# Designs tried in a protein design run: peptides against a protein of PDB entry 2L9B. Part 36

Target 1, 91 residues: chain A of PDB entry 2L9B
Amino acid sequence: ANFLSQKFPELPSGIDVNINMTTPAMMISSELAKKPKEVQLKFLQKFQEWTRAHPEDAVSLLELCPQLSFVTAELLLTNGICKVDDLIPLA
Target 2, 91 residues: chain A of PDB entry 2L9B as posed
Amino acid sequence: ANFLSQKFPELPSGIDVNINMTTPAMMISSELAKKPKEVQLKFLQKFQEWTRAHPEDAASLLELCPQLSFVTAELLLTNGICKVDDLIPLA

## One batch from the design tools (peptide; aimed at target 1 F8 P55 Q67 S69)

Design b1_p30_7_s4 (made by RFdiffusion4, then SolubleMPNN; from b1_p30_7, 13 letters changed)
Fold by OpenDDE base, seed 5:
Structure b1_p30_7_s4 (fold): chain B 91 residues (1-91), chain A 30 residues (1-30)
Amino acid sequence: as target 1 above (91 residues)
Amino acid sequence: SLPKPYYVKYLPKFDPKKLLELLTKKLEEF
């Protein structure tokens, strides 16, 4: 198994995006918004804990699945944990 | 579900290490 399959067996396969009707960012945002806020926050908390315990793997995950970077940033923003200004310098 | 990897080019790009630093820092503030 590759790294993603081994470390994150529950990662979704991914779907197509009709960019004439939406954007990948909008799609991610809408999907995340379907989750209860408590679930969103729990995800961030667990991801934070996992990142502290496995910093190399966390970097590898985001390198291999950049969508999760946007997921993380969006969840931080929409749950009031960070501001837009916090995200700007992350390029 | 999340978009396929092909569509990553349409997303904002974040430095993984910097984003993870933000994640770690901000949650500790709450």
Scores: peptide ipSAE 0.598, ipTM 0.878, DockQ to the pose 0.572
OpenDDE base, seeds 1, 2, 3, 4: peptide ipSAE 0.590, 0.595, 0.595, 0.594; ipTM 0.875, 0.878, 0.877, 0.876

Design b1_p30_8 (made by RFdiffusion4)
Pose (drawn by RFdiffusion4):
Structure b1_p30_8 (pose): chain A 91 residues (1-91), chain P 30 residues (1-30)
Amino acid sequence: as target 2 above (91 residues)
Amino acid sequence: SVFELFSGPPVETDMTNKDLMTDLKELLYD
């Protein structure tokens, strides 16, 4: 993964989830949604600028690392910026 | 693509790749 070793070498793997009692998706929501609204908005706007400045980098990262792809979608959902039906066009 | 929601005219930013990785780590682990 030369693209990552060059640009994104320190990508987090994610937390370990016991999916015998808790689903990853539910954790994903409670994870981002338990955070104050300022955080999702701060991340998404800051990220929005970064991705506009670096469309290839940002898109390719989302291509390989799904946590961010859905992290962004869940943040869009919790703020009401986008809905699930708005994400299926992306899917 | 999720990126399509973030498409728009080019802009300048002080955010680096490392900053992104740090912010992502904070979202995933904190």

Design b1_p30_8_s1 (made by RFdiffusion4, then SolubleMPNN; from b1_p30_8, 12 letters changed)
Fold by OpenDDE base, seed 2:
Structure b1_p30_8_s1 (fold): chain B 91 residues (1-91), chain A 30 residues (1-30)
Amino acid sequence: as target 1 above (91 residues)
Amino acid sequence: SIIDLFKGPPVETDITAADVSRMLKELLYE
């Protein structure tokens, strides 16, 4: 089994992006906005915890699923956890 | 669930996996 199957055995197929109707960034932003704030914050907290405990696996996941980098940044900004200038040093 | 976004097309960004990992460790609060 690959990394994703091993670490996330019940990982769903994901949400497809219809690039004829929207951009990937717009699609992600739209889908994130559909999630309750509590769900968004819970994801960030759990992702933080997991990343701290498994830093190499976290890097591997983000390399295999680069959309999660955008997801994380978007959630940090939209929930007021980070400011844009907090991300500038990372970009 | 946000996990639905784990798969799908990549998004072009200057934020790297390492950057996000560091950001999650240092900038998020429980």
Scores: peptide ipSAE 0.285, ipTM 0.829, DockQ to the pose 0.043
OpenDDE base, seeds 1, 3, 4, 5: peptide ipSAE 0.095, 0.023, 0.033, 0.025; ipTM 0.655, 0.498, 0.536, 0.497; seeds 4, 5 fail the geometry check

Design b1_p30_8_s2 (made by RFdiffusion4, then SolubleMPNN; from b1_p30_8, 12 letters changed)
Fold by OpenDDE base, seed 5:
Structure b1_p30_8_s2 (fold): chain B 91 residues (1-91), chain A 30 residues (1-30)
Amino acid sequence: as target 1 above (91 residues)
Amino acid sequence: SIIDLFAGPPVETDLTASDVAKMLKELLYN
């Protein structure tokens, strides 16, 4: 197992991005939009709880998987939790 | 699972892991 699997053994395999057909950001946005809104919000809820309980592990996960930072930002924006101007100072 | 979306080439973002983590923590109280 690679380092990521060792540190986070319960991570799923993931979904590869076809860079010949789209950009990673566009694919993530598209795939997120396919998920029901309640599923999107439940993810945020559970991830918030886990992040609060395990802040160092959460930072490590997001550093290793920058796609999750985009996922989180996209979910915050598309569900009206944050505005773009709210995220700019944090970028 | 929605968390499957971490694989593939890196996504360009100006948000750091620490920034996102802080944001998620703060949302618990708002």
Scores: peptide ipSAE 0.063, ipTM 0.542, DockQ to the pose 0.041
OpenDDE base, seeds 1, 2, 3, 4: peptide ipSAE 0.021, 0.028, 0.022, 0.022; ipTM 0.521, 0.524, 0.545, 0.530

Design b1_p30_8_s3 (made by RFdiffusion4, then SolubleMPNN; from b1_p30_8, 12 letters changed)
Fold by OpenDDE base, seed 2:
Structure b1_p30_8_s3 (fold): chain B 91 residues (1-91), chain A 30 residues (1-30)
Amino acid sequence: as target 1 above (91 residues)
Amino acid sequence: SIIDLFAGPPVETDITASDVSKMLKELLYN
């Protein structure tokens, strides 16, 4: 088993993307919007808690799954937690 | 579940893993 599957054994397989019909970013944004705001915020809360407890693992996960960086930024913006100007220094 | 969104092909973004980690850490104290 590779590092990703060993360290994060519960990581799901993901959702297929039809590149001919949409872009990965568009699909992620669309799928996120389908989730209730309460669910989105709950994810952020749990992810923050886990990141606090396991910062090195969190960075490793995000490096191996770049889509999570996009997801997190999208959730921060769409839920009004951050503004675009807040992300510029971190982009 | 929402976690299903975490796996799949890479999404092009200028935001790095370290930057996101930093944002999350900062939010813990704000």
Scores: peptide ipSAE 0.057, ipTM 0.548, DockQ to the pose 0.041
OpenDDE base, seeds 1, 3, 4, 5: peptide ipSAE 0.051, 0.052, 0.022, 0.037; ipTM 0.549, 0.590, 0.525, 0.564; seed 4 fails the geometry check

Design b1_p30_8_s4 (made by RFdiffusion4, then SolubleMPNN; from b1_p30_8, 12 letters changed)
Fold by OpenDDE base, seed 5:
Structure b1_p30_8_s4 (fold): chain B 91 residues (1-91), chain A 30 residues (1-30)
Amino acid sequence: as target 1 above (91 residues)
Amino acid sequence: SIIDLFKGPPVETDITASDVSKMLKELLYE
């Protein structure tokens, strides 16, 4: 059984990355930039709310899907919610 | 959906899951 799908059955199928054409990070950044700002902010808001309500599951999800960690950091930075200096103390 | 980007090869990052969780809880004001 797929552990990820079992623990988080609501997750979508995801998007494939062709590493011969681009790195995952570049692909993610590019795809994020294609989304309207309102969509990006809504995602952050809903993800925040869910994380607050389910902190243990949120950490588990982020560990299983490190892409989401990159996504979140990227969105926080690109939308001016955080500055690079804000992230340094966390690392 | 942005959540679709979770699937794929892992990405290299110095930011931990716990760090992101903390960022979401404390640094996001939207």
Scores: peptide ipSAE 0.339, ipTM 0.816, DockQ to the pose 0.043
OpenDDE base, seeds 1, 2, 3, 4: peptide ipSAE 0.019, 0.019, 0.049, 0.017; ipTM 0.477, 0.468, 0.566, 0.479

